# Peptides against a protein of PDB entry 2YKT: the designs that were tried, part 190

Target 1, 231 residues: chain A of PDB entry 2YKT
Amino acid sequence: SRSEEMHRLTENVYKTIMEQFNPSLRNFIAMGKNYEKALAGVTYAAKGYFDALVKMGELASESQGSKELGDVLFQMAEVHRQIQNQLEEMLKSFHNELLTQLEQKVELDSRYLSAALKKYQTEQRSKGDALDKCQAELKKLRKKSQGSKNPQKYSDKELQYIDAISNKQGELENYVSDGYKTALTEERRRFCFLVEKQCAVAKNSAAYHSKGKELLAQKLPLWQQACADPS

## One batch from the design tools (peptide; made by RFdiffusion4, then SolubleMPNN)

Design b2_p24_4_s3 (from b2_p24_4, 11 letters changed)
Fold by OpenDDE base, seed 5:
Structure b2_p24_4_s3 (fold): chain B 231 residues (1-231), chain A 24 residues (1-24)
Amino acid sequence: as target 1 above (231 residues)
Amino acid sequence: MEEIDKRIEELKKEIEEIKKQIAE
């Protein structure tokens, strides 16, 4: 029946969230943590590299013929430091605005969805059973009427059952329909939340890239000219 | 951006093909 099919669809939406979306989201979070760790490692390694560059700058500053190149090397290291600071800020946002919040939600969601599905199933079954009962009673009444010498005796009761069946059928259909819409809304809400949080991360990432580009664009011409202009 | 969008469309097609294969 139409109601039965819609019921199956509704259950499948909940199952898809629990069995596909949530596990995938957990994996996404895990991959995000790995990515964060790797970027933190890059930041640390970069610090060592540019600290060594500063040492080269110090040596240049101590030389008689390359003193001005010391300042260039210092500036290169400083610009990198600023870029790395922006990266660290982005990583903090990535952790706090995306990973932590998603992790908190996914841990709570299993229980919530299980309860929601169970509630829906219980109510759906209740309405279905009530309908089946009325249908069974009507069938019994009709059998009794067929065996009776006075079938007219049961006519009013038959009409009552027919009306009850019609009403209960309508209620069941409406309930299942609403249930399906609710389930789809629950699914959509979860995807929307992910998209919104990812947008926040993207915004911070854009700021990081923009700042780096600006700093390098400002200084690079100066650095490129440094060796061409002997002191 | 155009290149990225093109790649996304290609990936969508690949996903649909995979879905088809799984359904068969």
Scores: peptide ipSAE 0.000, ipTM 0.321, DockQ to the pose 0.035
Fold by OpenDDE base, seed 3:
Structure b2_p24_4_s3 (fold): chain B 231 residues (1-231), chain A 24 residues (1-24)
Amino acid sequence: as target 1 above (231 residues)
Amino acid sequence: MEEIDKRIEELKKEIEEIKKQIAE
């Protein structure tokens, strides 16, 4: 029946969230943590590189003919430090606003969805059983009527069962339809949450890249001229 | 943006082909 099909579809949505979406989200979080760790590693390695650049700047400052280049090298290292600070802010946001929040949500979701599905199944079954009972009773009544010398005796009761069946069938159909809409809404909500959190990451990443571009664009012309004007 | 979108569509097709191969 159409109600049975709708019921199946509803259950499949919940199952898809629990068996496909949530595991995939957990994997996404794990990959995110790995990515974060790698970026932290890059940050650390970069620090070593630019610390070494500072040492070169110190040597230039101590030289007879390259003193001004020392300042240039120091500025290069300082700009890197500022860019790195922006990256750290981005990473902090990535961790706190995306990974942590997604992890919290996915952890709670397993229990929530299980309970929600169970509740739906229980109510759906209850309504279905009630409908089946009424149908069975009507069938029994009709058998009695056929064997009776006075079939009109059962006419009012038959009408009552017919009305009850119609009402219960309508209720069941509405319930499973609403259930399906609810399930789809639950699924959409989860995807939307992911998208929204990823948007926050994108904004922070944009800020990082913008700051880096700005700082480098400001200083690069000065640095490029440094070797052309020997003291 | 348009080039990225085109590339995404190409990748989707490639993924579908891979899925087909795995299913065989």
Scores: peptide ipSAE 0.000, ipTM 0.285, DockQ to the pose 0.033
Fold by OpenDDE base, seed 4:
Structure b2_p24_4_s3 (fold): chain B 231 residues (1-231), chain A 24 residues (1-24)
Amino acid sequence: as target 1 above (231 residues)
Amino acid sequence: MEEIDKRIEELKKEIEEIKKQIAE
């Protein structure tokens, strides 16, 4: 029946969230943590590299013919420091605004969805059982009427059951329909939450990249001409 | 950005093909 099909669809939405979405989200969070760790590692490694660059700048400053190049190398290291600061800010946001919040949500969601599905199933079954009972009673009544010498005796009661069945069928269909809409809304809400949090991260990442580009674009022409200038 | 969007659409098609293969 239409109601049974819609019921199956509704249950499938909840099951998809619980069995597919939430586990995938947990994996996403785990991968995010790995990514964060790797970026922290990059930060550390970069510090070592640019500290070594500073050392080269010191040597240039001590030379007789390359003193001005020492300043250039120091500037390169300083620009890196500023870019790195922006990266650290982005990472903090990535951790606090995405990973932590998603982790909190996914942890709480399993219990919530289980309860919501159970509530829906219980009420759906209750309405379905009531409908089935009325249908069964009507069938019994019709059998009794067919065997009776006075079928008219059962006509009023038959009409009452028909009316009851119609009403209960309508109620069941409406309930299942609303349940399906609710389930779809729950699913959409979770995807929207993920998208919104990822947008925030993207914005912060863009700021990091923009700042880096700006700083490098400002200084790079100066650095490029340094070797062409007479000592 | 347009190039990225194009690549995303291509990947979506590839994913659908993979799903089809898994279902076979």
Scores: peptide ipSAE 0.000, ipTM 0.315, DockQ to the pose 0.036
Fold by OpenDDE base, seed 1:
Structure b2_p24_4_s3 (fold): chain B 231 residues (1-231), chain A 24 residues (1-24)
Amino acid sequence: as target 1 above (231 residues)
Amino acid sequence: MEEIDKRIEELKKEIEEIKKQIAE
């Protein structure tokens, strides 16, 4: 029946969230933490590299004929430092605005969804059972009427059961339909939450990339000209 | 936006190729 199909769809939405989405989200968070750690590692490794570059700049500054190139090398290292600072801000946002919040949500969600599904199932079953009962009673009544010498005495009661069945059928259909809409809304909300958090990360990432581009674009012409200058 | 979308599609193709390479 239509209601049965809709019921199955509703249950499947909840099950998909609990058994597919939430576990996948947990994995996503784990992968995010790994990515964060790796980026922190990159930052550390880069520091070593540019510290070594600073050392080269110091040597240039101590040289007789390459003093100005020392300043260039220092500037290169400084620009990197500024870029890395921006990266750290991005990473902070990545952790606080994405990973932590997703972790909090997914932790709470399993219990919530389980309860929501159980509530839906209980009410759906209750309505279904009530409908089945009325249908069974009508069937019994009809059998009794067919065997009776005065079937007319059951006509009013038959009509009452028919009306009750119709009403209960409608209520069940509406309940299941609403349940399905609710389930879909719950699913959508979770995806939207993920998208929104990723948007926050994207904004910070954009700031990181923009800062890097701006700093490098500003200084690169100067650095490129440094070796051509007589002083 | 259009340029970004185009690049995203290119990246998707690249990712699929990488997946194939890893699977081999």
Scores: peptide ipSAE 0.000, ipTM 0.288, DockQ to the pose 0.047

Design b2_p24_4_s4 (from b2_p24_4, 9 letters changed)
Fold by OpenDDE base, seed 3:
Parts: structure tokens; C-alpha cells; sequence
Structure b2_p24_4_s4 (fold): chain B 231 residues (1-231), chain A 24 residues (1-24)
């Protein structure tokens, strides 16, 4: 029946969220954590590299013929420090605004969806059973009427059951239809949440890239001229 | 997240009530 088909579709939406979306989201979070760790590793390695660059700058500053190049090397290291600070800010946002929030939601969501699906199934079954019972009673009544010498005695009751069946059928169809819409909304909400959180990450990432671009664009021409101006 | 827990509890209560009605 139409109601049965729609019921199956509704259940399938919930199952898709629980069995496909949520596990995939967990994997996404795990990959995000790995990415975060790698970026932290880059940060640490970069610190060592630019600390060594500062040391080279110190040596230049102590020299007789390359003193001015010491300042250039220091500036290069400083620009890196500023870029790195921006990266750290981005990473904090990535962790707090995306990973942590998604992790908390996905953990609770499995329990919620299980309960929501169970409620829907229980109510759907209840309505279906009530309809079936009413249909069965009508069938019994019709059998009695056919065997009776006075079929007119059952006419009012038959009409009552027909009306009840029609009403219950409509109610069931509406309930299942609403259930399907609700399930689709639940699915969409989860994707939207992911998109919104990823947008926040993208904004922070853009800020990091912009800061780096600006600082380097400003200083690079100066650094390129340093060797052309010997002391 | 507390809201979600509350919703879960509410759903569980509703399920229990429906099951009770079916059993009657």
C-alpha cells in the first residue's frame, strides 16, 4: 500500500543517518584530528627552522661586512612568527568550533535517532493495528448480515465502521507522510550543521592565508634588495 | 546537548505510553 511504501521510505531515512551519515561523520572527525596533529607538527618543525634562521641573523649582526643582513634575517623570522600565530588561532578554531562540537553531537545523535525511530515505528504500528482491527470487525459484521433474516439491523453499524476505517486510513497516511517529512528534515539539518561549521573553518583559514600574503608581499621587496646594498 | 538528552527522555516516555496503550 501507499502508506506501507512511505513507511519504508521513512525508516530508510533514519537508517541512512544512523548507518551511513553518522559513521562517516565519525570518520570525518577522526581525519580532522589527524590533520590537526599534522599541522601541529608543521608548526613545531617550522619553529626550529626559523629559530635557526635567527641564529644566522645573530651571526650576521656580529660580522663586519654583513651587519645589515642580520636585520633582514630577523625580519624574515618575525614575519614567520606572525604567520604562525595566525595559524595557531585557526587551529584553535578548527578544534573548538568544528571537531569538538561535531564529536559531541554525533555521540548523542545515535541515541536520539534510535529513540525517534522507535517512537515513529511504535505509533505507526499502533495506528495500523487499530485500522486492521476495524477492518476485521467490519468483515465480521458483513458476514453476520448476510446470514441474517434482517440485514437492515446492521446497516447503521456497518456505516459506522466504514466511516471509522476511512478516518483511520487517512490518519495513518497523514502520520506516515509527516513522519517522512520529519525524517528528511532531520537529515538536512545534520548536513546543514556540517556545512555551517565548515564555513567557520574556511573563514578562519582565509584569515590565515590573507595574513601571510599581506606580510610577505610587504616585506619581500625589501629583502630582495638587501644584497644589492653592500656595506 | 542537555536539550538533546531531554528530548531522548521525552521520546522514551512517549514510547512507553504508547506501548502501554497497545497492551491494553
Amino acid sequence: as target 1 above (231 residues)
Amino acid sequence: MEELDKKIEELQKEIAEIEKQIAE
Scores: peptide ipSAE 0.040, ipTM 0.730, DockQ to the pose 0.014
Fold by OpenDDE base, seed 2:
Structure b2_p24_4_s4 (fold): chain B 231 residues (1-231), chain A 24 residues (1-24)
Amino acid sequence: as target 1 above (231 residues)
Amino acid sequence: MEELDKKIEELQKEIAEIEKQIAE
């Protein structure tokens, strides 16, 4: 029946969220944590590299003919420090605004969805059972009527059961339909939340890249000219 | 998190009520 098909669709939506979306989201969070760790590693390695560059700048500053190049090397290291600070800010946002929030939600979501599905199933079954009962009673009444010498005696009751069945069928269909819409809304809400959080991360990432581009664009011409200038 | 917990509790109460009605 139409109601049975829609019921199956509704259950499948909940099952898809619980069995596909949530596990995939957990994996996404795990991959995000790995990415964060790798970026932290890059930060640490970069610090060592540019600290060594500073040392080269110190040597240049102590030289007789390369003092100005020392300042250039210091500037290069400083620009990198500023870029790295921006990266760290982005990483904090990535952790706090995306990973932590997603992790908190996904942990509780399975319980929520299980309860929501159970509620839907319980109510759907209740309505279905009530309908079946009315149908069974009508069938019994019809059997009695067929065996009776006065079938008209049961006509009013038969009409009452027919009306009850029609009403209960309509209620069941409406309930299942609403349930399906609710389930789809739950699914959409979860995807929207992910998109919105990822947008926030993207904005912070854009800020990091813009800052780096601006700083390097400002200084790079100066650094390129440093060796052409006489001592 | 608190909101979800409250919602779960509410759902559980509703389920219990429905089950009680079915049993009657």
Scores: peptide ipSAE 0.048, ipTM 0.727, DockQ to the pose 0.014
Fold by OpenDDE base, seed 1:
Structure b2_p24_4_s4 (fold): chain B 231 residues (1-231), chain A 24 residues (1-24)
Amino acid sequence: as target 1 above (231 residues)
Amino acid sequence: MEELDKKIEELQKEIAEIEKQIAE
């Protein structure tokens, strides 16, 4: 029946969220943590490299003929420091605004979806059972009427059962239909949440890249001319 | 963070309501 088909579809939506989406989201969070750790590692390694560059700048500043190049090397290291500070801000946002929130949400969501599905199944079954019972009673009444000397005696009751069956069928269909719409809405809401959080990450990432581009674009022409200029 | 906390609280209330309804 249409109701049974829609019921199966509804259950499949919940199952897809619980068995496919949520596990995939947990994996996504894990991969995000790995990415964060790797970026932190890059920051640490970069610090060592540019600290060594500063040392080279100090040597240049102490030299007889390369003093001005020392300032250039210091500026290069300073620009890097500013870029790294921006990266750290991005990472903090990535952690606090995406990963932590997703972790909290996915844990609570598992409990919510389990309860929601159980509620839907329980109510759907209850309505279905009530309908089946009414149909069975009508069938019994009709059998009794066929064996009776006065079938007209049961005509009013038969009409009442027919009306009750019609009403219960309609209620069941509406309930299952609403359940399906609700399930689809729940699925969409989860994807939308992910998209919105990724948009925030993208904005923060753009800020990091823009800051780096601006700083380097400003200083790079000066650095490129440093060796051509007299000491 | 505050917005997320509010949503979490809402979901918790919904869970509680569902559990109550199932028990009835």
Scores: peptide ipSAE 0.038, ipTM 0.700, DockQ to the pose 0.020
Fold by OpenDDE base, seed 5:
Structure b2_p24_4_s4 (fold): chain B 231 residues (1-231), chain A 24 residues (1-24)
Amino acid sequence: as target 1 above (231 residues)
Amino acid sequence: MEELDKKIEELQKEIAEIEKQIAE
């Protein structure tokens, strides 16, 4: 029946969230943590490289013919430091605003969805059982009427059961329909949450990239000219 | 998070009420 099909669809939505979405989200979080760790590794390695660059700048500053190039090398290292600071801020945001929040949500979501599904199933079954009971009673009544010498005796009661069945059928259909809409809304809400959190990360990432571009654009012409000008 | 816990409790209460009605 239409109601049975819609019921199956509703249950499938909940199952998909619990068995597909949430595990995939856990994996996404794990991959995010790996990505964060790798970026932290990059920042550490970069520090060593640019510290070594500073050492080269010190040597230039001690030279007679390359003293001004020491300042250039120091500026290069300083710009890197500023870019790295922006990256670190982005990583903090990535951790606190995306990974931590998603992890907290997904941890509790299994219990919530289980309860929500159970509620739906319990109510759906209750309504279904009530309908079945009325249908069974009508069938019994009709059998009695057919075997009776006075069928008119049961006519009023038969009409009552018919009306009850009609009402209960409509109620069940409406409940299942609403249940399906609710389930789809639950699914959409979770995707929307992910999108919104990812947007926040994207904004922070944009700030990092913008700062880097700005700093390099400002200084690069100066650095390029340093070797062209005689000291 | 607190909101989610409250919602879970609410759902559990609703389920219990439905089960009670079925038993009656």
Scores: peptide ipSAE 0.038, ipTM 0.715, DockQ to the pose 0.014

Design b2_p24_5_s1 (from b2_p24_5, 8 letters changed)
Fold by OpenDDE base, seed 3:
Structure b2_p24_5_s1 (fold): chain B 231 residues (1-231), chain A 24 residues (1-24)
Amino acid sequence: as target 1 above (231 residues)
Amino acid sequence: ELEELEERIEQLKAELEAIKAQIA
């Protein structure tokens, strides 16, 4: 029946969220944590590299003929430090605004969805059972009428059961339809939240890349000129 | 409520695309 099909679709939405979406989201969070850790590692390794670059700048500053190149090397290290500071800020936002919030939601969601599905199933079953009972009573009444010498005695009661069945069928269909809409809304809300958090990450990432580009674009011509014009 | 969520998702997708275009 149409109601049975809609019921199946409703249950499938909840199952898809619980069995596919939420596990995938947990994996996404885990991959995000790995990515964060790797970027933190890059930051640490970069510090060592640019500290070594500063040492080369010190040596240039001690030379008689390359003093100005020492300043260039120091500027290169300083620009890198500023870029790395911006990266660290981005990582903090990535952790606090995306990973932590997703982790908190996914942990609570399994219990919520299980309860929501159970509530829906219980009420759907209750309405279905009530409908089945009315149908069974109508069938019994019809059998009794067929065996009776006065079938007209049962005609009014038969009409009442037919009306009750029609009303209960309509109520069940409406309930299942609303249940399906609710389930779809729950799914949409979760994707919407993910998109919103990814937008925040994208904005922070854009700021990081923009700052780095600006700093390097400003200084790079000066650094190139220092090598071209030996004094 | 569902329609509002759909609209919001589309808006957020558009914003994300715009940000990506600026980074590229």
Scores: peptide ipSAE 0.016, ipTM 0.432, DockQ to the pose 0.782
Fold by OpenDDE base, seed 1:
Structure b2_p24_5_s1 (fold): chain B 231 residues (1-231), chain A 24 residues (1-24)
Amino acid sequence: as target 1 above (231 residues)
Amino acid sequence: ELEELEERIEQLKAELEAIKAQIA
């Protein structure tokens, strides 16, 4: 029946969230943590590289003929430090606003969705069983009426069951329809939350990239000319 | 059977509300 099909669709939405979305989200969080760790590793490795660059700058500053190049090398290291500070801010946001929040949410969500699905299933079954009962009683009544010498005795009761069946059928269909809409809304809410959190990360990432581009664009021409200028 | 289902519905409603409160 249409109601049965819609019921299956509703259950499938909840099951998809619990069995596909949430596990995939946990994996996404895990991959995010790995990515964060790798970026932290890059930051650490970069620090070593640019600290070594600073050492080269110190040597240039101590030289008689290359002092100005020492300042250039220091500027290069400083620009890198500023870029890395922006990266660290992005990573903090990535961790605190995306990973942590998603982790907390997905853990609580499993229990919530299980309860929501069970509630829906129980109510759907209750309505379905009530409908089936009325249908069965009508069938029994009709059998009695067919075997009776006075069928008119059962006519009013037959009408009552027909009305009850109609009402219960409508109620079941409406309930399942609303249940399906609710389930789809729950699914959409979860995807929207992910998108919103990822947008926040994207904004922070954009700020990081913009700052880096700006700083390098400003200084690079100066650095490129440094060797052409007399000491 | 219907009465049992109704009772179970109420239990599940209460459980769901409790979980919602924890998530909020």
Scores: peptide ipSAE 0.011, ipTM 0.392, DockQ to the pose 0.020
Fold by OpenDDE base, seed 5:
Formats: sequence, structure tokens, C-alpha cells
Structure b2_p24_5_s1 (fold): chain B 231 residues (1-231), chain A 24 residues (1-24)
Amino acid sequence: as target 1 above (231 residues)
Amino acid sequence: ELEELEERIEQLKAELEAIKAQIA
């Protein structure tokens, strides 16, 4: 029946969230943690490289003919430090605003969805069983009426059961329909949450890239000219 | 059987509300 098909669809939505979406989200979080670790590694490695650049700047500053180039090398290292500080801020945001929040949410969601599905299944079964009972009682009443010498005695009760069946059928159909809409809304809400959190990450990333571009664009012409100027 | 189902529905409603409160 249409109601049975829609019931199966509803259950499948909940199952898809629990068995496909949530595990995939856990994997996404794990990959995010790996990415965070790698970026932290980049920051550490970059520090070593630019500390070595500072050492070259010190040597230039001690030289007779290259003193001004020492300042240039120090500025290059300082700009890098500022870029890396911005990256570290982005990473903190990435961890606290995305990874931690997703991890907390996905853990709580498992219990929530299980309870929601069980509630839906129990209520659907209850309504179905009540309908089946009324249908069975009507069938029994009709059999009794056919065997009776006075079938009119049962006519009012038959009408009552017919009305009850019609009402219960409508209630079941509406309940299953609403259940399906609710399940789809639950699924959409989870995807929307992910999108919103990724938007926050994108904003932080944009700030990081913008700051780096700005600092380098400002200083690069000066650095390029330093070697052309006579000592 | 129907009475048992009704009782279970009420329990599940309460559980669901408690979980919702924790997520909020």
C-alpha cells in the first residue's frame, strides 16, 4: 500500500543518517584532525627555515658591505612570522569551531536518532494495530449479521466500525506522511549544519590568505629593490 | 497489547525530549 511504502521510506531515511551520514561525518572529523596536524607540522618546519634566514640576516648585518640587506632578511622573516601567527589562529578556530563541535554533535546524535526512530516505529505500529483490530471486528460483525434472523440489529454497529476504520486509516496515512517529512527535515538539518560550519572555516581561511597576500604585496617591492641599490 | 504500546510511546517521548534538551 501507499502507506506501507511511505513507512519504509521513512525508516530508510533514519537508517541512512545513522548508517551512512554519521559514520561519514566521523571520518570527515578524523580527516580534519589529520589535516590540522599536518598544518601544525608545516608551521613548525617553517619556523626552522625562517630562523635560519634570520641567521643569514645577522651575518649580513655584521658584514662591511651588506648591512642593509640584513634588515631586508629580518623583514622577510618577520613577515613570515606574522603569516604563521595568522595560520595558528585559523587552526585554533578550525579545531574549536568545526572539529570539536562536529564531534560533540555526532556523538549525541546517535542516541537521538535511535530514540526518534523507535518512537516513530512504535506509534506507527500502534496505529496500524488499532486499524487492523477495527477491520477484524467489522468482519466478525458482518459474519454474525449474515447468520442472524435479524440483521438490522447490527446495522448501527456496522456503520460505527466503518467510520472508525475510515478515521483510523486517515490518521495512519497522515502520521506516516508527517513522519516522512520529519525524517527528511532531520536529514537536511544535519547537512545544513555541516555547510554552516564549513562556511565559518572558509571565512577564517580567507582571512589567513588575505593577510598573507597583503603583507607580501606591501613588502615585496622594497625587497626587490634592495639589491639594485648601491651599498 | 495496545495499552503496552501506548505506555512505551510515552516513555519514548520523554526520552526524546530529554535528549533534545541535552543537545540544545
Scores: peptide ipSAE 0.019, ipTM 0.456, DockQ to the pose 0.021
Fold by OpenDDE base, seed 2:
Structure b2_p24_5_s1 (fold): chain B 231 residues (1-231), chain A 24 residues (1-24)
Amino acid sequence: as target 1 above (231 residues)
Amino acid sequence: ELEELEERIEQLKAELEAIKAQIA
């Protein structure tokens, strides 16, 4: 029946969220944590590299003929430090605005969805059973009427059951339809949340990349000329 | 049977509200 099909569709939405979306989201979070760790590692490794560059700058500054190149090397290291600071800010946002929030939600969501599905199933069954009961009673009444010498005696009661069946059928159809819409809304809400959090990350990433580009674009011409015009 | 289902529905409603409150 139409109601049965809609019921199956509704259950499938909940199952898809629980069995596909949420596990995939957990994996996404795990991959995000790995990515975060790797980027933190890059930051640390870069610090060592540019600290060593500073040491080279110190040596240049102590030299008689290369003093100005010392300043250049220091500037290179400083620009990198600023870029790395932007990366760290991005990582903080990535952690706090995406990973943590997703992790908190996904852990609670399994219980929520399970309860929501069970509620829906129970209510659907209740309405279905009530309908079936009325149908069964009508069938019994008709059987009794056929065996009676006065079928008209049961006409009013038959009409009442017919009306009840019609009403209960309508209620069931409406309920499963609303249930399906609700389930789809729940699914959409979860995807929207993910998209919104990724947008926040994207904004921070854009800021990081922009800052790096700006800083390097500003200084690179100066650094490129440093050896051409010795002081 | 219907009464049992109704009772279960009420329990599930309460459970959902509790979970929603926790998520908020």
Scores: peptide ipSAE 0.023, ipTM 0.606, DockQ to the pose 0.021

